# Peptides against a protein of PDB entry 5T59: the designs that were tried, part 24

Target 1, 112 residues: chain A of PDB entry 5T59
Amino acid sequence: TTPTMQSTSLLTEHLGYPPISLVDDIINAVNEIMYKCTNAMEKYLMQRNIIGKKDFSDEIKIGTAKLESLLENSVDKNFDKLELYVLRNILSIPSDLLEENRFRLLHHEKLV
Target 2, 90 residues: chain B of PDB entry 5T59
Amino acid sequence: EHIRFQRLVQVCNKALEESIRKLQSWEKIHECFPNYGQTREGIENLTVCQQQVIKLWSNLSRVEFDAIFHERSIEEKLNQLDDLINKARS

## One batch from the design tools (peptide; made by RFdiffusion4, then SolubleMPNN)

Design b1_p11_1_s4 (from b1_p11_1, 3 letters changed)
Fold by OpenDDE base, seed 1:
Structure b1_p11_1_s4 (fold): chain B 112 residues (1-112), chain C 90 residues (1-90), chain A 11 residues (1-11)
Amino acid sequence: as target 1 above (112 residues)
Amino acid sequence: as target 2 above (90 residues)
Amino acid sequence: SDFEKLVEELL
């Protein structure tokens, strides 16, 4: 199920930040790691671009770009799924806790 | 009783593993470097890249995600959420 | 390794 405004508000109060902020941090981190990996690979290979009498610089650039694209697509797909799962199933509040009587329970526990 | 943080870790690991899976295929790597990979030195270099990228991917992700989880106090917060839910249903 | 050194430079 899709998170509601009420759920988001309660979770924001509980967490001290909006639930989406956690997901954003995770996604930003993996993207940074991804590009560091591909950049390192490209640089490593470009330092080793000449084998014998042949210069493979162009092939290396094209090849690393292809791998980067492949990784980008996979990261996007899998972490979009992660986002949905986290927001729907982990950072979620059951409907019974969204009722008026349970709503105050969450608030009360915070104040006590 | 506490299940949400464990699930968070699991789903993060799954996403990371699935994301890097194609790079674990030597065939996929070689296809991107068809001529370079026909040389002995090229194969050696690509092998190093494949192995090191996978290691780097795993290590950096572990460090960064743990840092995020710590900064966001997410284990504590999720445990508290579990407790609240369990309490409400008791 | 040379690869690891490159990574360190990127970090």
Scores: peptide ipSAE 0.362, ipTM 0.943, DockQ to the pose 0.592
Fold by OpenDDE base, seed 5:
Structure b1_p11_1_s4 (fold): chain B 112 residues (1-112), chain C 90 residues (1-90), chain A 11 residues (1-11)
Amino acid sequence: as target 1 above (112 residues)
Amino acid sequence: as target 2 above (90 residues)
Amino acid sequence: SDFEKLVEELL
């Protein structure tokens, strides 16, 4: 079930930030890590591009780009799933607590 | 009793594991460097890259995700959410 | 390692 506006508001109040902000932090972090790793790999190999009088610079550049794309696609796929799961199943409020008589639960607890 | 933070950690670990899985395949690495990988020295260099990427992937993600969780106080907040829900249902 | 040093330079 897609998160409702009500649940988002209540969770934002509880967390002190919108639920999506947590997911954004996670995704931004993994993307940064991903490109750092692949960039380092390219640089490492480019420092070792000549073997047996052969220059493999072009192959290294193409190869590292392919690996980056492979990793990028996998990250996108898996962390899109993560986003969906977190917002639907972790940062969620059961429907029974979203009823009129229970909608104020979190707000009430803060006042007590 | 407290289940949401555990699930968050689990799904994060799963996403990280699934994302790096293809790079754990030597065959896939080698396919990207078909001629370079036919040399002894090339194989050695690629092996270092594969191992180090996986290592850094795991280490950096752990550090960064833990930092995020701390900065967002997410364990505490999720535990509180669990408690509120359980209390409401009791 | 040399590889780790390269990554650190990117941090």
Scores: peptide ipSAE 0.370, ipTM 0.943, DockQ to the pose 0.496
Fold by OpenDDE base, seed 4:
Structure b1_p11_1_s4 (fold): chain B 112 residues (1-112), chain C 90 residues (1-90), chain A 11 residues (1-11)
Amino acid sequence: as target 1 above (112 residues)
Amino acid sequence: as target 2 above (90 residues)
Amino acid sequence: SDFEKLVEELL
């Protein structure tokens, strides 16, 4: 079930922030971690760029970039799924409760 | 009874695990460094990178996600949401 | 490890 404006408003009131904000935090965090990991990898390899008489600096840069792209694509795919699932199934109010105006309980509890 | 927070943790873990899966493939790693990976030292260095990235990926994500969950009080809020929904249905 | 130190520097 796709979240509605009504459910978003109610959840925002309950959470103290919009549901999407949690997802944004998660996605931002994983992106930061991702780039830190790949950056560290590049630096580590660049410190070890010469093997014998050969300099592999160019290959290392290109290769690390390829791995980064690979990871980016995977992160994007999987965390898009996560976003959808969280917003639809976790940070959500069942439609039957919305339709029957039973969500008033949430509002009532907030006021009490 | 309380199910939403558990599901949140599960879906986060799944997304993290699926995201790093391709880096767990030595073949994928080696393909990115075709000549470097043909040297003994290169293989050793790449092996370290692969292992350490996976390890750090897991550790850093755990720390950061726990921090987010704490800052957002999401466990408490989701438990409350479960309770409210259950109460409404009773 | 050397790798971990590099990551820590980025944190």
Scores: peptide ipSAE 0.369, ipTM 0.943, DockQ to the pose 0.523
Fold by OpenDDE base, seed 3:
Structure b1_p11_1_s4 (fold): chain B 112 residues (1-112), chain C 90 residues (1-90), chain A 11 residues (1-11)
Amino acid sequence: as target 1 above (112 residues)
Amino acid sequence: as target 2 above (90 residues)
Amino acid sequence: SDFEKLVEELL
């Protein structure tokens, strides 16, 4: 199930930041790493684009773009799943505890 | 007792592993460079790229994710969350 | 390696 506003508020208070902020950091990081890797690969191959008398520059550009797209699709798919799992199953409060007793516990822990 | 942070690490590792899976296939690499990969030098260059991308993917993600987890104090916070939930149920 | 150097330049 989708996280409730109540659980989000409680977790934000506990974490010091909204739960989604952690997921955003993770996704932004992996995207940055992904493009750094593919960019490096393209540059490496472009420095080695001529073999014998043949220039493979066009093939290298197309090929690296294909690999980038392949990686992009996989990253999008898998980290969308990650986002759902983290928000629903890790950064979540069980529904049976979203009652008066849960609020009291959080308040009590902050006072101690 | 403490399960949430372990699950976070597991799901992150799984997402990273599954994301790079297709690049671990030499066939997938080669098909993107059909003529370049027919040369000895081309094969050597592509082999370096495949190995280095996979290596750097793993290393960079580990460093960056650990930094995020540290900056967000997520292990401590998730352990505390587990404890709070356990107290509420006892 | 030469490849690693390229990545380092991007970091």
Scores: peptide ipSAE 0.369, ipTM 0.943, DockQ to the pose 0.517

Design b1_p11_2_s1 (from b1_p11_2, 4 letters changed)
Fold by OpenDDE base, seed 3:
Structure b1_p11_2_s1 (fold): chain B 112 residues (1-112), chain C 90 residues (1-90), chain A 11 residues (1-11)
Amino acid sequence: as target 1 above (112 residues)
Amino acid sequence: as target 2 above (90 residues)
Amino acid sequence: SEFEKEWKSLD
């Protein structure tokens, strides 16, 4: 079920903000967290880049970049799914309540 | 009766869990550092690093998502939405 | 679970 303009308007009135704003906050947060994690990983290993007589700095940089890409792909996939789920199943109004009479009742209840 | 906020928490946790799943694989970690991981110290460092990243992921997400939920008053709003919908159906 | 089914349906 795809969100309608009517549903969005009602939810915006109820929430005080558009439903998508919540999703945006979540996605922005996880993206920030993701890069903090990968940055921390790289820094940790770079502080331990020399083992014995060998410098592994280049391998560490390449390896952490690979893991970052792996995480990016997974985050994109799963939080796209999250967005769909939230907008369809959580921040949604059942279709039977979007009919004229029920719509008015819901709106009236909010205003009184 | 109140189900929407529970679902929100659930789907957030699921997305976070699935996103970090591959980093929980030692094999995935090790293959990114083939020579570094052939050393004893390298293995030790990678092990600690893996654990720390997973913990950091979990802790930061908890703090940030809770902050979002609070700032958006989403639990209250979703509970109210459930109530409104149920009332409209009665 | 029901949620797991819903989640998988989004693939």
Scores: peptide ipSAE 0.683, ipTM 0.952, DockQ to the pose 0.905
Fold by OpenDDE base, seed 5:
Structure b1_p11_2_s1 (fold): chain B 112 residues (1-112), chain C 90 residues (1-90), chain A 11 residues (1-11)
Amino acid sequence: as target 1 above (112 residues)
Amino acid sequence: as target 2 above (90 residues)
Amino acid sequence: SEFEKEWKSLD
């Protein structure tokens, strides 16, 4: 199920970049977004940390850290699945195209 | 005929939706702020915060993923791949 | 759906 070196080479030639590069971009983006979200949450609540005469700053810091961890775990799980899905089912070359005559067709199309 | 780019969009949406699912749970949010969430103002603040984070997650992911797809010309490339495969099988 | 089946198979 892992992409072959041959398919990776062909797709790299077609795309202009290795297939994994697209996945890396997506994962990097969601990680950045994740921390922007958790940071925004902490900032918002810390601006509202005092209710009545009680300061909830410590609870807010701990709570937002817990939520960040929950989100990190979920992102890790689901985008690992995404990576596998993309490389297996989207950025893949069917076996019938991994024959000598089919390789020539792909190269020919690139040159035309 | 052209199916790969549609699948890419679909799997991206699925991963994003599943990733944010726990933050959509009020119970999960409240559990992280047990004393803060016992106050009226605390509940109000947490409610707004939850909504804003979910919206931010959705909006940022849409913008950033679209940018990636554009920069990588992935729709065009995947359509071409579909065409090559279909041509080879004809 | 077909996609849901594929997605679940990755668990």
Scores: peptide ipSAE 0.681, ipTM 0.952, DockQ to the pose 0.908
Fold by OpenDDE base, seed 1:
Structure b1_p11_2_s1 (fold): chain B 112 residues (1-112), chain C 90 residues (1-90), chain A 11 residues (1-11)
Amino acid sequence: as target 1 above (112 residues)
Amino acid sequence: as target 2 above (90 residues)
Amino acid sequence: SEFEKEWKSLD
């Protein structure tokens, strides 16, 4: 179930920021980490590109690019799942508490 | 009593684990470097590279995610949310 | 586990 506007508003008030902001931070971080990892891989291998009399630079570049693409696809898939999970199961308010009476109660508890 | 933050940590770990899974496969690594990996030195280099990347992935993600959680005060906020919900249901 | 079921349901 997709989060409602009401739940988003309540959570934003509680968190001090929209729930999606947390997810955005996580996704941005993992993307940065991802490229740091792939860059490190390429740099490491490129420093070791000559084996005997053969230069493997081209193969290394192609290979690391393939791995980068593979990692990108996996990150995209799994962190899209993470986003859904977080917003549906963690940063969520039970529907029974979104009723008018319960809604006010939640606000009251927060403010008192 | 408090469950949401534990779930957050769990799902983050799961996403990270699943994302790096293919790079943990030696076969997957080797097939990207078919000729390089046929040399002794190449195999050694790829082995070290694979290990280092996986460690880097794990270490950086731990540090960065913990920083995010701290900056967003998410453990405290999620605990409070659990408490509020439980109290409202009582 | 329950979590694994939830995670797989997102596929």
Scores: peptide ipSAE 0.684, ipTM 0.952, DockQ to the pose 0.909
Fold by OpenDDE base, seed 4:
Structure b1_p11_2_s1 (fold): chain B 112 residues (1-112), chain C 90 residues (1-90), chain A 11 residues (1-11)
Amino acid sequence: as target 1 above (112 residues)
Amino acid sequence: as target 2 above (90 residues)
Amino acid sequence: SEFEKEWKSLD
């Protein structure tokens, strides 16, 4: 199910932050990690760019760029899925509990 | 009873695993370095590089995600959410 | 598993 404004408000009150903020933290973290990994790869190979008196620097730069793109595309795809899953299935309130009486209970429990 | 935090950990692991899957393919790695990978030393370097990157990916993600979960108190909050939902349905 | 089904449905 798609998150509603009511659900978002309740969860924000409960969490102390909007649900999307958690997802943003996760995505920002993985993006940072991704570029650290690709940078490490390039640095490692560039330190080993000469083999048999042949310089492979250009090939290494191109190759690592290709791998970066590959990883970037995969990260984007899978963490977009993660975002949807988290917001729909984890940080969500069942629709039957969004009725007046149930809504009051959740609100009351939070305030007390 | 408490299921949401478990699901969060599960989906995070899944996304991480699926994201790194292509880098785990030696064929894909080699394709990016066609001439470099034709040398013995090149193959050795690529092998080590691949292993190191995968390890770095795993270690950094574990540390960073755990930090996020702690900072956001997400396990506690999700457990409380489970409890609230269960209570409301009782 | 239930999760795998849910994950696949997001493709």
Scores: peptide ipSAE 0.681, ipTM 0.952, DockQ to the pose 0.968

Design b1_p11_2_s2 (from b1_p11_2, 5 letters changed)
Fold by OpenDDE base, seed 4:
Structure b1_p11_2_s2 (fold): chain B 112 residues (1-112), chain C 90 residues (1-90), chain A 11 residues (1-11)
Amino acid sequence: as target 1 above (112 residues)
Amino acid sequence: as target 2 above (90 residues)
Amino acid sequence: DELDKEWESLD
C-alpha cells in the first residue's frame, strides 16, 4: 500500500523526522560510495596504463566510464526499489491502526 | 516480535548486493577493456581492481549505513513502532 | 524468502 499523509505525520512525530529523510540519507550515501569506487578503479588502472610500451590510458578512461554508467543505472534501479519497500513495509502503519481510537493511542504514547 | 529493523537491514543488503552484481561479472569487466584485457598484465590488473572495488563497496557501505542508522536511532524507533503496533492489537 | 518475493514484485 502507498503511504498516506496520516501515516507520514504519525511516523514523523515518532521518528523526529520524515520517513523519506532516512531513505534520502541512504541514497546519498550509496551515491557517494559509488563515486569513490569508480574513482578508485580509474586511478588504480591509470597507474598501470602502460603495458609492453603500449599506452592504454584512453581505453581505461572509456572503460571505467562505462562501468560507472553501469553501476549508476543499477544503483538507481535497486535503491528506488529500496525506497518503495522501506516506505511501504518498514516505515508504515497498518491500516487497521489508522482509525480514530488507535491513532489517538499512538499519539498519546508519544506525548506521555 | 521486533521485525522492522531486521527488514531494514535485509533490504539494504539486498539493494547493495543487487547493485554490485554486474561488477562481480568478469565478463562485464573484460568487455569494458577489450584490448587491455588481452594482455597478461592487464588481466591481472583488472582482477585485482575488481576485487578491490567490491571490497571497498562492501566496507564503505557497512560503515556509512551503520552511521546513518545510529544517527537516526532507527533500531530503537522501529522497535518502539513494533511494540506500539503489537500493543494496539492486544 | 519474503523479502525476495516483495523485491521482485517492485519491478
Scores: peptide ipSAE 0.477, ipTM 0.948, DockQ to the pose 0.837
Fold by OpenDDE base, seed 1:
Structure b1_p11_2_s2 (fold): chain B 112 residues (1-112), chain C 90 residues (1-90), chain A 11 residues (1-11)
Amino acid sequence: as target 1 above (112 residues)
Amino acid sequence: as target 2 above (90 residues)
Amino acid sequence: DELDKEWESLD
């Protein structure tokens, strides 16, 4: 079930911002964290790229890139699910509150 | 009574947990470094790296998400929403 | 739990 325009408007009024803005903040944050993690991994291993007389720099770069891609795909999938869940089950208004009489009640409570 | 914010925290944790799950697999990590991981030092380095990344993931997400929740006043707003809904249904 | 069920349904 997709949120209605009415629901979005009411929630925007209540929150002071559109519901999607919260999700956007969360997703932007996790993406930033993701790349910080992968960058840290690469740097850590690249500082330890030589074992014995062998240089594993190329393998490290390829390996960390693979892990980054894996993490990217997982983040995309799971936080898309998060978005759906939040908008459907958390930042949602029950249908009974979308009726005219309940709509007025919501506005009344805000104004009082 | 107030359930929405708890659900928000839960679903955020769920998404974070599921996102990092594959990195928690040693086998998955090792597969990306087949030759490096055949050395003693390589295994040690990968072990530390895996542990540190998971910790970094957890710590950064906690700090950043809490900041977002605070900036958006989401706990208060969701509690108010719960109250409004409950009141309307009474 | 309930969250897990809902989560899986989103796939």
Scores: peptide ipSAE 0.474, ipTM 0.948, DockQ to the pose 0.844
Fold by OpenDDE base, seed 3:
Structure b1_p11_2_s2 (fold): chain B 112 residues (1-112), chain C 90 residues (1-90), chain A 11 residues (1-11)
Amino acid sequence: as target 1 above (112 residues)
Amino acid sequence: as target 2 above (90 residues)
Amino acid sequence: DELDKEWESLD
């Protein structure tokens, strides 16, 4: 179920920002973290690219790229789920309170 | 009862945990470095690398998410939301 | 457990 415009308006008023803004912050953060992790991994291994007489630089680059892709796919999947969960179950107004009287009460309480 | 912020923390942790799960698999790591991982030194390097990446993932996410939660005052706001909802139901 | 149930339902 998608949040209603009324719910969004109420929550925006309460939070001081649209609910989606929080989710955006979280997703942006994890994406940044993800690439920091994969970059760190590549750099660590590239500093250790020669074993014996063999240079494994090419294999390391390919391998880390594969792991990056794996992580990207997982992040996309799981944080899409997170977005849905947050907007549906956390940053939401229960349906029983979306009636006129109760909706007004919530708004009034905020203003008083 | 305050429940929303707890749920937020839980779902964030869940998403982070599930996202990193495959990197926690040694088999998955080794598959990406088939020849490098056939050497003793390579195995050692991959082992350390895997551990460090997982730690980095955990540490960075904790710091960044806590910063977001603080900047958005989300714990306070969610607690207030719980209170408002409970009051409306009374 | 509750979170896990809801998490799986999102798929």
Scores: peptide ipSAE 0.472, ipTM 0.947, DockQ to the pose 0.825
Fold by OpenDDE base, seed 2:
Structure b1_p11_2_s2 (fold): chain B 112 residues (1-112), chain C 90 residues (1-90), chain A 11 residues (1-11)
Amino acid sequence: as target 1 above (112 residues)
Amino acid sequence: as target 2 above (90 residues)
Amino acid sequence: DELDKEWESLD
C-alpha cells in the first residue's frame, strides 16, 4: 500500500524533511554517477580509437551510447523498485500505530 | 532491534548491484563494439574499460550514498523511529 | 534472503 498523508506528515516531522526527499537524493546521485561512468568509458575508448590505422570513433560513440541506454534502463527499473521499497518498508509507520497514542509519542519526543 | 537503517543499506546495495549487472557481462559489452572487439587491441581496451567502469561505479556510489546518509542523519533518525515504534508496542 | 524475496515481488 501507499503511504498515507498522515504517515508522511509524521515522518516529515520526525525526519525534518519529507521521506521522498531522501529517495530523491539517492536517485539524483545515482543518475549523476551513471553519466560519469558512461562518460569515462567513452573518453577512455576515444583515446584509443585508432587500431591498425583504422578509426573506430563512430563505432565507439554508437557503442557507448548503447551501453548508456542499457544502463539508464536498468537504473530506472531498479531504483524505482528501491523507491517503492524504501517508502513502504523503511520510511513507514505501521498502520496499527497510526493512532492517537502514537501521535503523542512523536510529539513527546520532539518536545524532549 | 534497530532494523530500518540496515535495510536501507541493503536495498541500496541491491539496486546498485542489479543496475550494473548487465555491464558486467562481457558478451553485452562486446556486442556494442562488434568490429572494435574483433581486434586484439580492442579487446584489451574493452576489458580494461569494463573493469574501470565497474570500479568507478562502486567507488562513487559508496562515497555519494554515505554522504547523503550523513547529511540526512538517516541512521540516527531510523534508529529513533525503530525505538518509537517499539516503545509504542510495549 | 528476505530482501531478495521482497525485491522480486516488486517486479
Scores: peptide ipSAE 0.473, ipTM 0.947, DockQ to the pose 0.779

Design b1_p11_2_s3 (from b1_p11_2, 5 letters changed)
Fold by OpenDDE base, seed 2:
Structure b1_p11_2_s3 (fold): chain B 112 residues (1-112), chain C 90 residues (1-90), chain A 11 residues (1-11)
Amino acid sequence: as target 1 above (112 residues)
Amino acid sequence: as target 2 above (90 residues)
Amino acid sequence: DDFDKEWESLD
């Protein structure tokens, strides 16, 4: 299940930022890394595009694009799973603590 | 006692490992360069390229994720969260 | 392990 508004608010107060912000940072980072990797691959191969008398530039461009697409799909899938896992199992407050008395305890600790 | 941060590291590693898995497949790479990969030099270039990309992926992710964790103070915050939960259950 | 089971169970 998805986090409740109460949980999100409490965690935001505790963290100093919304839980989703951490996930966003991670996802943004991996996306940047992904394109750096694919770009590096393309650049490396394009510097080696001529073998003998044959120019493989077009094949390299198409091939690297295919690999980029493959990586994009995998990143999307796995980091969607990561987001779900983090928000459900890591940046979460157990339901038994989402009661009035428990809320007071959390707030008390913050104020101390 | 403190479990959330180690889980965060674990899930990040898992996502990164699973994401790069297909690029670790020589077959997948070779299939994208059918003619280039039929040449000796092409095979050599692809081999080096594959290794370099995987290393780059690993190194960049380590550096960037550690930076994020530091900037967000997430280890400390998650440890505190664990402590709060444990305290509440005591 | 337990984590792998949790991971695989995610949509």
Scores: peptide ipSAE 0.569, ipTM 0.949, DockQ to the pose 0.729
Fold by OpenDDE base, seed 5:
Structure b1_p11_2_s3 (fold): chain B 112 residues (1-112), chain C 90 residues (1-90), chain A 11 residues (1-11)
Amino acid sequence: as target 1 above (112 residues)
Amino acid sequence: as target 2 above (90 residues)
Amino acid sequence: DDFDKEWESLD
């Protein structure tokens, strides 16, 4: 199921970068977005931490941390699936193109 | 004919949608703030917060993923890959 | 659809 060294080399030549680099960019981006979202949530609620005479700061900090953990777990699960799907089904070379004569075609197209 | 880039967009959207699903649950949100959410003002604040976070998630992901796709020229490269495969099979 | 089936079949 893991991409072969041969397919990785061919795709790297075609893309100008290893296929995994695209996935890394996507995962890095969503992680950054995730923490921006949770930070925004905490900031918003902490600005509204006092209702009546009660200070809910501690509850807000704990609650936002719990939500962050939930989001982290979900992001991890779903983007691991994304990585597998992309490398298996999108950035992949069919077996019929992994023959000697097909390799020549790919190299020829690059040079033309 | 050109299908790989469409699939890339599709799988990115799926992963993003599934990742934010639990935050879309009011019950999950409220459970994290049991006393805060017992007040009228608390409920109002949590409601706005939930909506804003979901919108922020959607907007940032759209902008950042589009930037990645552009920087990596991935649509063009995937279309070329489709063409190469189709040509090889013809 | 076909994609959803593929997605759910992933480990």
Scores: peptide ipSAE 0.570, ipTM 0.949, DockQ to the pose 0.736
Fold by OpenDDE base, seed 4:
Structure b1_p11_2_s3 (fold): chain B 112 residues (1-112), chain C 90 residues (1-90), chain A 11 residues (1-11)
Amino acid sequence: as target 1 above (112 residues)
Amino acid sequence: as target 2 above (90 residues)
Amino acid sequence: DDFDKEWESLD
């Protein structure tokens, strides 16, 4: 189910932050990790760019760029899926509990 | 009873695993370095590089995600959410 | 696995 404004408000009150903030933290982290990985890869290979007196620097740069793009596309795809899953299935309130009486209970329990 | 945090960990692991899957393919790695990978030393270097990157990916993600979960108190909050939902349904 | 089914059903 798609998150509602009511659900978001309740969860924000409960969490102390909007649900999307958690997802943003996760996505920002993985993006940082991704570029650290690709940078490490390039540096490692560039330190080993000469083999048999042949310089492979250009090939290494192009190759690592291709791998970076590949990883970037995969990260984008899978963490977009993660975002949807988290917001729909984890940080969510069942629709039957968004009724007036149930809503009061959740709000009351948070305040007391 | 408490299921949401488990699901969060599960989906994070799934996303991480699926994201790194293509880098785990030697064929894809080799294709990016067609001439470099034709040398013995090149193959050795690529092999080590691949292993190191995968380890780095795994280690950094574990540390960073655990930090996020802690800072956001998400396990506690999700457990509380489970409890609230269960209570409301009882 | 139920989760795998849910995951595959996503965009």
Scores: peptide ipSAE 0.575, ipTM 0.949, DockQ to the pose 0.801
Fold by OpenDDE base, seed 3:
Formats: C-alpha cells, sequence, structure tokens
Structure b1_p11_2_s3 (fold): chain B 112 residues (1-112), chain C 90 residues (1-90), chain A 11 residues (1-11)
C-alpha cells in the first residue's frame, strides 16, 4: 500500500511535519553513526599497526575499507526496508478510514 | 490499543540489528585482515575492536534515535493516531 | 513472529 497525498496531508497536520521527515532523521542518524563506527575501528587498529617487526598499516586500511563497504550495503538495504515499513504500516491511515466522512472526523478532532 | 510506537521501536531495532549482523561474524572480520589476524596480537586487537564497534553502534543508535523520537514527539503523536483511528471505527 | 514475517515480505 502506497501512501496517498491525502493521507500525507492529514498526517502532516497531525504530526506537525511530513511523515517522511521522521524517516529522514533516522536515516541521517544511522549514516552518521555508521561512519563514526568505521572510523573508530580504523583508528583503533592503526594505533596497533605494528606487530613484532612488521607494519600492517596498509592491510588495516584496506580491511577496514572492506568492512565499511559491507556495513554500507547492509545499512542501505535494511533502512530502505525500514522506510517502507514505517510509511506503510506506522505513519499511515487505514484505507477504510480514507473516506470523506471519516476524514472530516479526524480533522474535526484536531480542531477541537 | 496503542501499537504504532511499539512497532516503530521494533522496526528500528530490527534494522539496526540486521545492519550490524555481519560485523558480528568473526569470520567476516578475520577475512578482511588475513595476515594481521595470523598473529596472536592481531587476533587480540581484532577481537577487542569487534566488541568495541558493536557496542559503539548500539550506544550511539540508542542515544540518537531516542533524541529523534523526543524531538518529534513521536510516541505521543502515534498514540494519538491510534486513538483517533480507534475512535473513528467505533 | 508476525513482525518478522512482515519484515521479510518487504523484499
Amino acid sequence: as target 1 above (112 residues)
Amino acid sequence: as target 2 above (90 residues)
Amino acid sequence: DDFDKEWESLD
């Protein structure tokens, strides 16, 4: 079920902001967190790059980059799913209520 | 009765959990550092690193998502939405 | 279980 313009308008009125704004906040946050995590990982290992007489700096940089890519792909996939779920199932108005009389009721409740 | 906010928390947790799942695999971590991970110290460092990253992921997400939910008053709004819908159906 | 099913159905 795809959100309608009417549903979006009603929810925007109720929330005080468009439903998509919440999703945007969540996605922006997780992206920031993701890079903080990968950066921390690289820094931690780079501080421990020499073992014995061997310098593993290059391997660490490549390895952390691979893990970052892995995490990026997973984040993209799962939070795209999250967006769909939120907009379809949480920030949504049931179809049976998307009628003129019921819309007026919701609007009336907001105004009183 | 009130279900939407619970679902929001649930789906956020699910997305976070699934996103970090591969980093929870030691095999996935180790294969990215094939020579480094052949040393005793390397294994120790990778082990600690893995644990720290997972904890950081969890802690940061909790703090940031809670802040978003608060700033957007989403629990209250979703509860109200549930109530409005239920009232409309009665 | 219901949620997990819903989640998996999202593609």
Scores: peptide ipSAE 0.569, ipTM 0.949, DockQ to the pose 0.832

